Peptides against a protein of PDB entry 7PB4. Designs and how they scored, part 355

Target 1, 105 residues: chain A of PDB entry 7PB4
Amino acid sequence: KMLNIKEYKEKLLSTLGEFLEDHFPLPDRSVKKKKKNIQESSVNLITLHEMLEILINRLFDVPHDPYVKISDSFWPPYVELLLRNGIALRHPEDPTRIRLEAFHQ
Target 2, 218 residues: chain B of PDB entry 7PB4
Amino acid sequence: DALQMAVGYFEKGPIKASQNKDKTLEKHLKTVENVAWKNGLASEEIDILLNIALSGKFGNAVNTRILKCMIPATVISEDSVVKAVSWLCVGKCSGSTKVLFYRWLVAMFDFIDRKEQINLLYGFFFASLQDDALCPYVCHLLYLLTKKENVKPFRVRKLLDLQAKMGMQPHLQALLSLYKFFAPALISVSLPVRKKIYFKNSENLWKTALLAVKQRNR

## One batch from the design tools (peptide; made by RFdiffusion4, then SolubleMPNN)

Design b2_p30_4_s4 (from b2_p30_4, 16 letters changed)
Fold by OpenDDE base, seed 1:
Order: structure tokens, then C-alpha cells, then sequence
Structure b2_p30_4_s4 (fold): chain B 105 residues (1-105), chain C 218 residues (1-218), chain A 30 residues (1-30)
């Protein structure tokens, strides 16, 4: 049973990865070039896949404090996407922290 | 321009156009088709032509061709869609036209400017699940429209009954999975884990046109 | 331009994430 669940998890992760790459890609850096003065904020944005991994890991590793601090590496449209669609929740007292929805509960 | 003349012909033209022999009808239809596939149609043109395609003013062949070229330049008005659905209730269009309309509605869903009134039509669309020819497309539409507030016990029962009748159809399972997400307490049945939760890219009739519209609106 | 995602993609994202969370929970109980 455990082996079957692990195998299925791997297949699901692969499917999710492909899906996110196809439908939720990061914006190409080239579009920002036309506005001269926006400092190329050298901040490497993480993928939605990486963001979800961080949120899932925190949910299960630290269930009593499942919140992750929003970093500059979090692309704002992804944060809004997760919050607006009920996938993530904002901390009630600290708007800079978000958690994944506990769907297993 | 040629498009305005063509749209004007369909709007004001003869109620009983003979399908096969009217050179004028064919000329105007080709004009609309050419502009729609090349540039898309303005929201006002779609409003007029979509209404005509579903009103029964012309024959099924003409209505089908008009509906196939309902490609937006930018957006489709929600009001146009609501009017179109009202014509479906009157029942003057063929079964094939209804199928094509639901296919069109799914394909063009993201180009509709607002969804508030369309969401109010949820119950009407859900009732159309009983039509075997419409069921796959209606499931897809409902998958796009479904909110937590739409997931009610009576709808869950109807979907499960439909699944029992039709078998484990991919489109029904996708919708049931979404229902389970919003209301897990209403669906006790373990849904089989689907390898692909998303609707197969059924090459919609408009795939190439939609890509072009998205590129122009970027 | 606000990045607008399709309703289909948003619904699919929710379902995939939910399923993944449920699977992780099952694995942790084992």
C-alpha cells in the first residue's frame, strides 16, 4: 500500500510540474526591458512549483505554525492566485505570512 | 465596409433565405467568415450574429456556419451570451446547433467580459446534463462555472445517478472531483484517482483562432 | 497587465494541490 501511494505521489508531482510549467510560467524578463528605470531587481523569482513545495513542506513539517513568510522571491501574482482561489490563507495577524490550506483536515 | 454590409444583411435581410441558391447569402457569409478568422469580430458584431444564429431566422446550415465564426477580436459581451441562452430555451435551434453553442461557450469562456449573469444560469446548464449529446460539453462548462455555493446535495445525487447510468465518464469524474473539493462531506464515494484531471485538449474548432486572439491581446 | 489565468487552469490547480496534500497526509500516517 505504501509503495503504491509513493508511486502515485511521484506521478502526481510529475503531472503537477508539467502542468505548472505549461499554464503558470514565470514572466519572461524581456517584457520588463521597455520601462528603462525599473531597477532589474536581481531577485530570482521562484516557480509556482517551488512555492507550492515550500508551502506543503511547512504544512507537514511544522503543523503548529504552518505559515511561510512571503519573500521577495515570491512572484506577487502567484501569491494572489493562491489566496484568491482558496489554496492558501493569509495569517490573521501578519499579512506577510501565508499558509497552505489544510485539505487533509 | 464589406463586413458591415454582411452583418446588415443578416440583421435586416429576408427571414426565409433559401440556403443553397442565394449567391448574396453566400457572399455575405464568406465575408463574415473571412473577417472573423483573420481579425476576429467586434463585440457588437458577435451580439448581432450570435442572436441571429440561435433565433431560427435562417436554416441550420447557415446558423452553423455563423456560429463557427463567432470569434472575438477582443471580448464577448456577457449580455450576448445571456441572450443566446434565452434562445436555447425557446427551442428554435437544432440539436446540432445546441451542441455547437456549448462547444463555443466553453472555447470562448475566458473572452467573456463578465461572469455574474452567466453564473446565475448555473441551474439551467446543470439541467442540460441529461442530454447525452450535450453532457460532455455541459460538464466542461460547469467545471468552469462551479463555485462552492453551487454544490448542493440534490446536484450531487444527480451527478452520481448520471455516472451510474453512463459509467465513469472522464468529464463527469472531473466535475465530481471539483464537487468533492468544494463539499467533501457530500461525496463519500472514493473517486478513482485520475491520471489526468483536466479535460483532454479536445481540439476545439477554434484552437488556431484562439491562439491568434490571445497573441493580439497580449 | 494583470496576469489573468483561465478558469480551467485555476480549477485544475486547486484539484491537483488538494490531491497532493491528501496524499502527503496519508504517507505521514504510515
Amino acid sequence: as target 1 above (105 residues)
Amino acid sequence: as target 2 above (218 residues)
Amino acid sequence: PTVEYSEEDKQTLRLLVEELVILEAELKKL
Scores: peptide ipSAE 0.535, ipTM 0.713, DockQ to the pose 0.338; fails the geometry check
Fold by OpenDDE base, seed 4:
Structure b2_p30_4_s4 (fold): chain B 105 residues (1-105), chain C 218 residues (1-218), chain A 30 residues (1-30)
Amino acid sequence: as target 1 above (105 residues)
Amino acid sequence: as target 2 above (218 residues)
Amino acid sequence: PTVEYSEEDKQTLRLLVEELVILEAELKKL
């Protein structure tokens, strides 16, 4: 049973990865170049896949405090995407923290 | 302009015109097709032509061609869609036209300016699941429209009954998965994870046109 | 330009994430 679930998880992760790359890609770096005033803060944006991984890991590693602080590496449209679609929730007291929805509870 | 003349012809032109017998009809239809595929149509033009295509004013061949060129320049008015659905209720369009309309509605869904009134038509769309020809496309549409408030026990029963009748269809599974997400207590059935996206985009007649619209609106 | 995602993609994303979370929970119970 465990082996089957692990294999299924791997397949699902692969499917999710491909899906995210195709449908939720990061903005091309070229679009940022036109507006002069965006401080070149070299903040490497993480993929939506990486963001979800962080959120999932936190949900299961620290179930009593499943919230992740929104970093500069979090692309704002991804954050809004997750929040607006019931995938993530903001911390009630700290809007800079978000959690993954506990779909298993 | 040529487009305005063409739209005007369809709006005010002859009733029950046959496509293959009228050179004037063909000329105007080609004008609409050319503009629609190159630039898209204005919301007002779509409003007029979409209603014409579903009203039964023209023959099935003409209606089909009109529907195929209902490509927006920017947006489609929700009111146009609501009016179009009202024509489906009147039943003057062919079964093939209904299928094409649902395909169009799914394809153009993101270009509809508002969804509030369309969401109120949820029950009407859900009732169309009983039509075997419409069922795949209606499932896709419902997948786009479904909110938590739409997931009711009687609808779950109907979907399960359809699944029992038709087997485990991908489009039904997609919709049931969404229903399970919103109301897990109503659906105890484990749905298999499919590697493939729930709906085949391969049947999108407008793929190239939609890409062009998205590029113009960026 | 606000990045607008399709409703289909948003729904699919939600379902995939849900399933992943459920699977992770099942794995932890083992």
Scores: peptide ipSAE 0.524, ipTM 0.722, DockQ to the pose 0.348; fails the geometry check
Fold by OpenDDE base, seed 5:
Structure b2_p30_4_s4 (fold): chain B 105 residues (1-105), chain C 218 residues (1-218), chain A 30 residues (1-30)
Amino acid sequence: as target 1 above (105 residues)
Amino acid sequence: as target 2 above (218 residues)
Amino acid sequence: PTVEYSEEDKQTLRLLVEELVILEAELKKL
């Protein structure tokens, strides 16, 4: 039973990865850096896959405080995507923290 | 321009006196088709032509051709879609035209400017699930439209009854999965975990045209 | 330009994430 669930999880993760690459890619770095906002240019944005992994891991590793601090590596459109579509929730007291929705509860 | 003349022809109808009615009709159809596939149509042109395609003013072949070229340059007005749905209620269009309309609506869904009024038509679309020819496309449309407020006990029952009748269809399971997401207490049935959501309309007639529209609007 | 995602993709994303969370919870109960 456990083996089957693990195998299924891995298949689902693979499916999600492919899905995210195809439908939710990061913006190409080649968008002309207009000279002025030099600061945004140095931040390595993480993929939506990586963001979701962080959120899922936090949800299960620290269930009493499942919130993740929004870093500069979090692409704002992804954060908005997760919040607007009921996948993530903002911390009620700290708008810089988000959690994954606890779909299992 | 040639497009305005073509749209005007369809709007006003054929002038009785032209001996070459069919040639004129074909000329105007080709004009609309060429512009639609190359550049897309303005929202106003879609408003006029979509209404014509569903009104029963022309024959099924003409209506089908018009509907196939309802490709936006930028956006489709929600009002145009609402008017189009109103024609479905009147029943002057063929079954094939209805199927094509739902396919079109799914394909063009993201190009519709607003969804509030379309969402109010949820109950009408849901009732169309009973039509076997429409069911796959209606499921897909409902998958796009469904909000938490739409998930009601009576609709869950109808979906489960439909599943009992038709079997576990991929499009129906996708919709049920979404229903379960919004209202887990209403769906006690263990839905098989689907690795991939499959809708039959993944290869739509407009794929190439829609890619071109998205590229132009970037 | 506001990144606009298709409604289908957004719904699919939600469902996939839900399934992952449920599966992870099941694995922890074992």
Scores: peptide ipSAE 0.512, ipTM 0.731, DockQ to the pose 0.347
Fold by OpenDDE base, seed 2:
Structure b2_p30_4_s4 (fold): chain B 105 residues (1-105), chain C 218 residues (1-218), chain A 30 residues (1-30)
Amino acid sequence: as target 1 above (105 residues)
Amino acid sequence: as target 2 above (218 residues)
Amino acid sequence: PTVEYSEEDKQTLRLLVEELVILEAELKKL
């Protein structure tokens, strides 16, 4: 039973990864808008897959504080996507923190 | 322009009983088809032509061709879709036209400007699940429309009954999975683990045209 | 331009994430 669940989880993760790459890609960095002087804070945006992985891991690793701080690496459209679609919740007292919805509870 | 004349022809109908009615109709139909596939149609043109295609004013072959070229330049008005659905209730269109309409509706779903009124038609669409020819496409449409408020015990029962009748169809399972997401307490049945959520014929007749629309609207 | 995602993609995303969370919970019980 455990082996089957693990195998299925791996398949699901692979499917999710492929799905996210196809349907929720990061914007191409190539829109170098020529605006000169603003420090190219080369904020390395993480993929939606990586973001979800962080959120899922936090939910299970720290169930008493399942919230993740929104970093500059979190692409704002992904954050809004998760919040608006009931996948993630914002912390009631700290709007800079989000958690994954506890679908298993 | 040629398009306005063509749309006007379909709207007003053929004036004179001329022997050349079929040639004139074909000319105007080709004009609409050409513009629709190259540039898309304005929302107003879609409003007119979509209703014509479903009203039974013309023959099935003409209606089918009109419906196939209902490609937006930018957006489709929700009102046009609501009116179109109202014609489905009147029953003047063929079964094949109904299937094509649902395929069109799914394909064009993201180009419809608003969804509030369409969401109110949820019950009507859900009732159409009983039609075996429509069922796959209706499941797909419902998959797009379903909100938590739509998931009711009686609808769950109907879906499970349909599953018992027709077997574990992928489109039905996708919809049931969504229902389980919104209302897990209503669905005690273990849904099979699916590697991919897909609807049959997800490749719509308009794939190339839709890509072009998305590129124009960027 | 606000990135607009299709309703199908959003629904699919919800389902996939839910399933993953449920599976993870089952694995931890094991």
Scores: peptide ipSAE 0.531, ipTM 0.716, DockQ to the pose 0.337; fails the geometry check

Design b2_p30_6_s1 (from b2_p30_6, 13 letters changed)
Fold by OpenDDE base, seed 2:
Structure b2_p30_6_s1 (fold): chain B 105 residues (1-105), chain C 218 residues (1-218), chain A 30 residues (1-30)
Amino acid sequence: as target 1 above (105 residues)
Amino acid sequence: as target 2 above (218 residues)
Amino acid sequence: MVSEEAKQTLRLMVEELVILTAEEKKLEKE
């Protein structure tokens, strides 16, 4: 039973990864819009897949505080996507923290 | 080869400059149809054309005709099916195209080389039960896919709720009966022992073609 | 622009992952 769940989960993660690459890719860094002064914040944006992994892990690793702090590596449109579609919730007291929806509950 | 040219046309799309775009499209579509019904298509050709049919690159009429001729020579790649399902999620295809795809998927189920990744899409297919137009075909697909591990209390509840809403549909009863077989403790309701699993014999648009494929692969 | 259907699919996939992860963790504690 455990092996089947693990295998299924791994396959689902792989499928999710492919799906996210196809439908929710990060913006190509190449559109350097020449607007002058914005500091090239060399902040490497993480993929939506990586973001979801972080959120899922936090949900189960720290069930009493399942919230993740939004870092500069979080692409704002992804955060908004998760919040608007009921995949994630904002912390009631700290708008800089989000959690994954507890679908298992 | 005429087929390669036709597939290449659909893959690359219509070159803007041709005044006879519709005639060219029709010619290539007929080429694909003729080969598919006579000999079947290679797995690679199905991969390309199936994705095109569901991508929304062409109009509904063209997509429908492409889907109708997705007949394998030997096998269909599971990857092609997974990609196709991903396109269903993008919503660029019509409702009729979705129905046709599920009908195709059920009809071609035995010709899919592997089912491991398709089984991972179980939850997605199950969610599609809420669509009244898809429900009969999705039930049939789920009947083919369902393993004991897929039978969960929440899915049982959803099926029972759906039955309460839609009534005792034969396709839904078939799926519930399978669920009861795998997990009798989860389904307290006495299901009528229907000896005949009635999935709408959606007259398998491909019945003759599938018989031919089976004969060629013996 | 990402379709509404793609967003729904994303939600469903995440939901399933959460459920599977919960089941996995439950079995690990048993």
Scores: peptide ipSAE 0.630, ipTM 0.447, DockQ to the pose 0.536
Fold by OpenDDE base, seed 3:
Structure b2_p30_6_s1 (fold): chain B 105 residues (1-105), chain C 218 residues (1-218), chain A 30 residues (1-30)
Amino acid sequence: as target 1 above (105 residues)
Amino acid sequence: as target 2 above (218 residues)
Amino acid sequence: MVSEEAKQTLRLMVEELVILTAEEKKLEKE
């Protein structure tokens, strides 16, 4: 039973990865070249996949404080995407913290 | 321009009983089709033409052709969609036109500027699930529209009854899966986890046009 | 612009992933 769950989870993660690459890619670094004035924030944006991994891990690793602090590596449109679609919730008192929705509860 | 003349023709109707009514109609229809597929139509043009297509002012063949070329240049006004849905209630359009409209609505969903009023029509769309010809497309539309607040026990019962009648259709399963997501306590039945939401996107008449619109608006 | 369908699919995938992760963790504690 556990083996089946692990295999299925791995398959789902792979499918999710492909899906995110196809539908939710990071903006090409090339587009940032033309509008000079946005400070080249040297901050490496993480993928939506990586963001979700962080959120999932936090949900299960620290169930009493499942909130993740939004870093500069979090692309704002991804944060908005997660919040608007009921995937993540903003902390009621700290707008810089978000959690994954506890779909298993 | 030629497009304005064509739109004006459809809006105002033929002024004179010209012997060449059919040729004039075809000319204007071709003009609209050409512009729509090349550049898309402005929101105002879609507003006018969409209403005409559903009003029953012209024959089914003409209405079908007009509806097929309702391709936006940028956006579709929500008001245009609401008006169009109101024409569905009047029942002057053919069943085939209704199917085409729902297909169009699903295809163009992302190009509609706002969704607030469309969301209020949720109950109307849900009632259309009873139509076997509309059901696949309505399920897809409802999948796009469904919020937690829309998931009610009576709707769950209706969907389950529909599934019992029609079998485990992919489009029904997709909608039920979404309902289960929002209200797991209402759906005790284990739904097969479908990796791919199998809405028949394969029949999107506008696939090429939509790609072109997306490329122009990038 | 990402389709609404894609957004919903994303939510469903994440939900399933969370559920599976929870099941996995329960089994690991047993």
Scores: peptide ipSAE 0.627, ipTM 0.458, DockQ to the pose 0.393
Fold by OpenDDE base, seed 4:
Structure b2_p30_6_s1 (fold): chain B 105 residues (1-105), chain C 218 residues (1-218), chain A 30 residues (1-30)
Amino acid sequence: as target 1 above (105 residues)
Amino acid sequence: as target 2 above (218 residues)
Amino acid sequence: MVSEEAKQTLRLMVEELVILTAEEKKLEKE
């Protein structure tokens, strides 16, 4: 039973990865630098896959505080996507923290 | 412009025109079809033609052809969809036209500019689940529209009743899974985990056209 | 523009992943 779950989970993760690459890619950096002074801080945006991994891990590793702080590496549209689609929840008191929805509960 | 003339003909043209008897009608219909498939139609053109297709102004054959070429160049106005649904309520269109409309609505869903008013029509769409011909497409539409606020006990009961009557249909299962997501306390039934979500007849008539639209709008 | 269908699919995939992870964690404790 455990082996089957692990194998299926692995397959699902792989499928999810491919799905995210196809449907939710990061914006190509080639969008022309319109000059507004947004500090070019070379913040490496993480993929939605990586973001979900962080959120899932936090949900199970720290179930009493399953919230992740939104970093500059979190692409704002991804955060909004997760929140709007009921995948993630914003912390009630700290808008800079989000959690994955506890679907297993 | 040939398209403008064609649209104008449908807007101001004869009531209850028969496709088989009118060469002029056929000419204009072909013009609309050609432009729609090549370039898509402007939102204003879709507004006019979609309304015509569902109003019963023309025969079923003509309405079907018009509806099949409701391909946007860029966007579809939500208002056009709301108007179209209003015609469904009046019941002047055939059952086949209704099916085609729901298929169209699902296919074009992402091209509709806004969803706020369409979401208000949730109850109307949900009521159409009882129509066996519409049910697969309505489930798909509802899957796209459903928010937590739409998940009510009475709707859960209706879905479960439909499942009891029709069996565990993939489209019903998909919708029920979404309902369970939003309101797990309302759905005690274990739903089988599906590796892939699919709706019956997911291949829409507009697949090629939609790809072209997406390419033009990139 | 990301399709609404894709968004719903994403949600369901994540849901399933969470459920599977929970089951896995339960079995690991067992």
Scores: peptide ipSAE 0.625, ipTM 0.464, DockQ to the pose 0.403; fails the geometry check
Fold by OpenDDE base, seed 5:
Structure b2_p30_6_s1 (fold): chain B 105 residues (1-105), chain C 218 residues (1-218), chain A 30 residues (1-30)
Amino acid sequence: as target 1 above (105 residues)
Amino acid sequence: as target 2 above (218 residues)
Amino acid sequence: MVSEEAKQTLRLMVEELVILTAEEKKLEKE
């Protein structure tokens, strides 16, 4: 039973990864780094896949405080996507924190 | 045609071998400007050029000129706006380019074909209120976008904090008044009844062009 | 533009992933 769940979960993660690349890609960074004085606020944006992984891990690792602090690496459209579609919730007192919806409860 | 060649130049970038890169750039930029102000640009042309203007592919002066001529013939695709906002997140454009983009977005708001995805960006726009240079234009944009579901206690608190910091600005008061209209229980503070909403006239840069677009689409 | 179908699919995939993770964690405690 455990082996089947792990295998299915891995398959689902792979499918989700492909799905996210196709439908929810980050804006292409392919613009050549011309070296000059652009204060590259090198905001290293993470993928939606990575964001979901962080949120899922927090939900199960710290179930009494399942909230993740929104960093500059969180692309705002992804945050709004998750919130508007009922996948994530904002902390009631701290708008800089979000949690994954506890779909298992 | 000359416009297709110009758009193609900006999309593909300068071919390395041309000795007169600046002259070629200026020629193509003038072509885009002339067509945009005379006839407007097709949605596909705006999609390409708007993305280029915010990508950091060219210098600030070029990006500014491109943004100033993002005048639609008929409509602007919502997807183009979403892509443009994505570039704002990457931070490869100057502060002045960001200001110009928000001014453009407010001015062209009625020409955007759909608003569903733009409404999803509400939180991003709201976060940009903290930038003093953007704040007046972001307030105007939020005034156009705000629905009852967007009015949350944490946003009310942020607006009140911002008011405490920068004072009773007309654009901020306009947005707060709208928030109070949708959710009076969240705003206990008496807001002055403003008979007139005063936003900075972001449309002034495109006033003549917008009138021409409206006349062509009648 | 992301379709409404794509958004719904995303939600369903995340829901299933959360449920599977919960089941996995339950079995690990046992």
Scores: peptide ipSAE 0.631, ipTM 0.412, DockQ to the pose 0.303

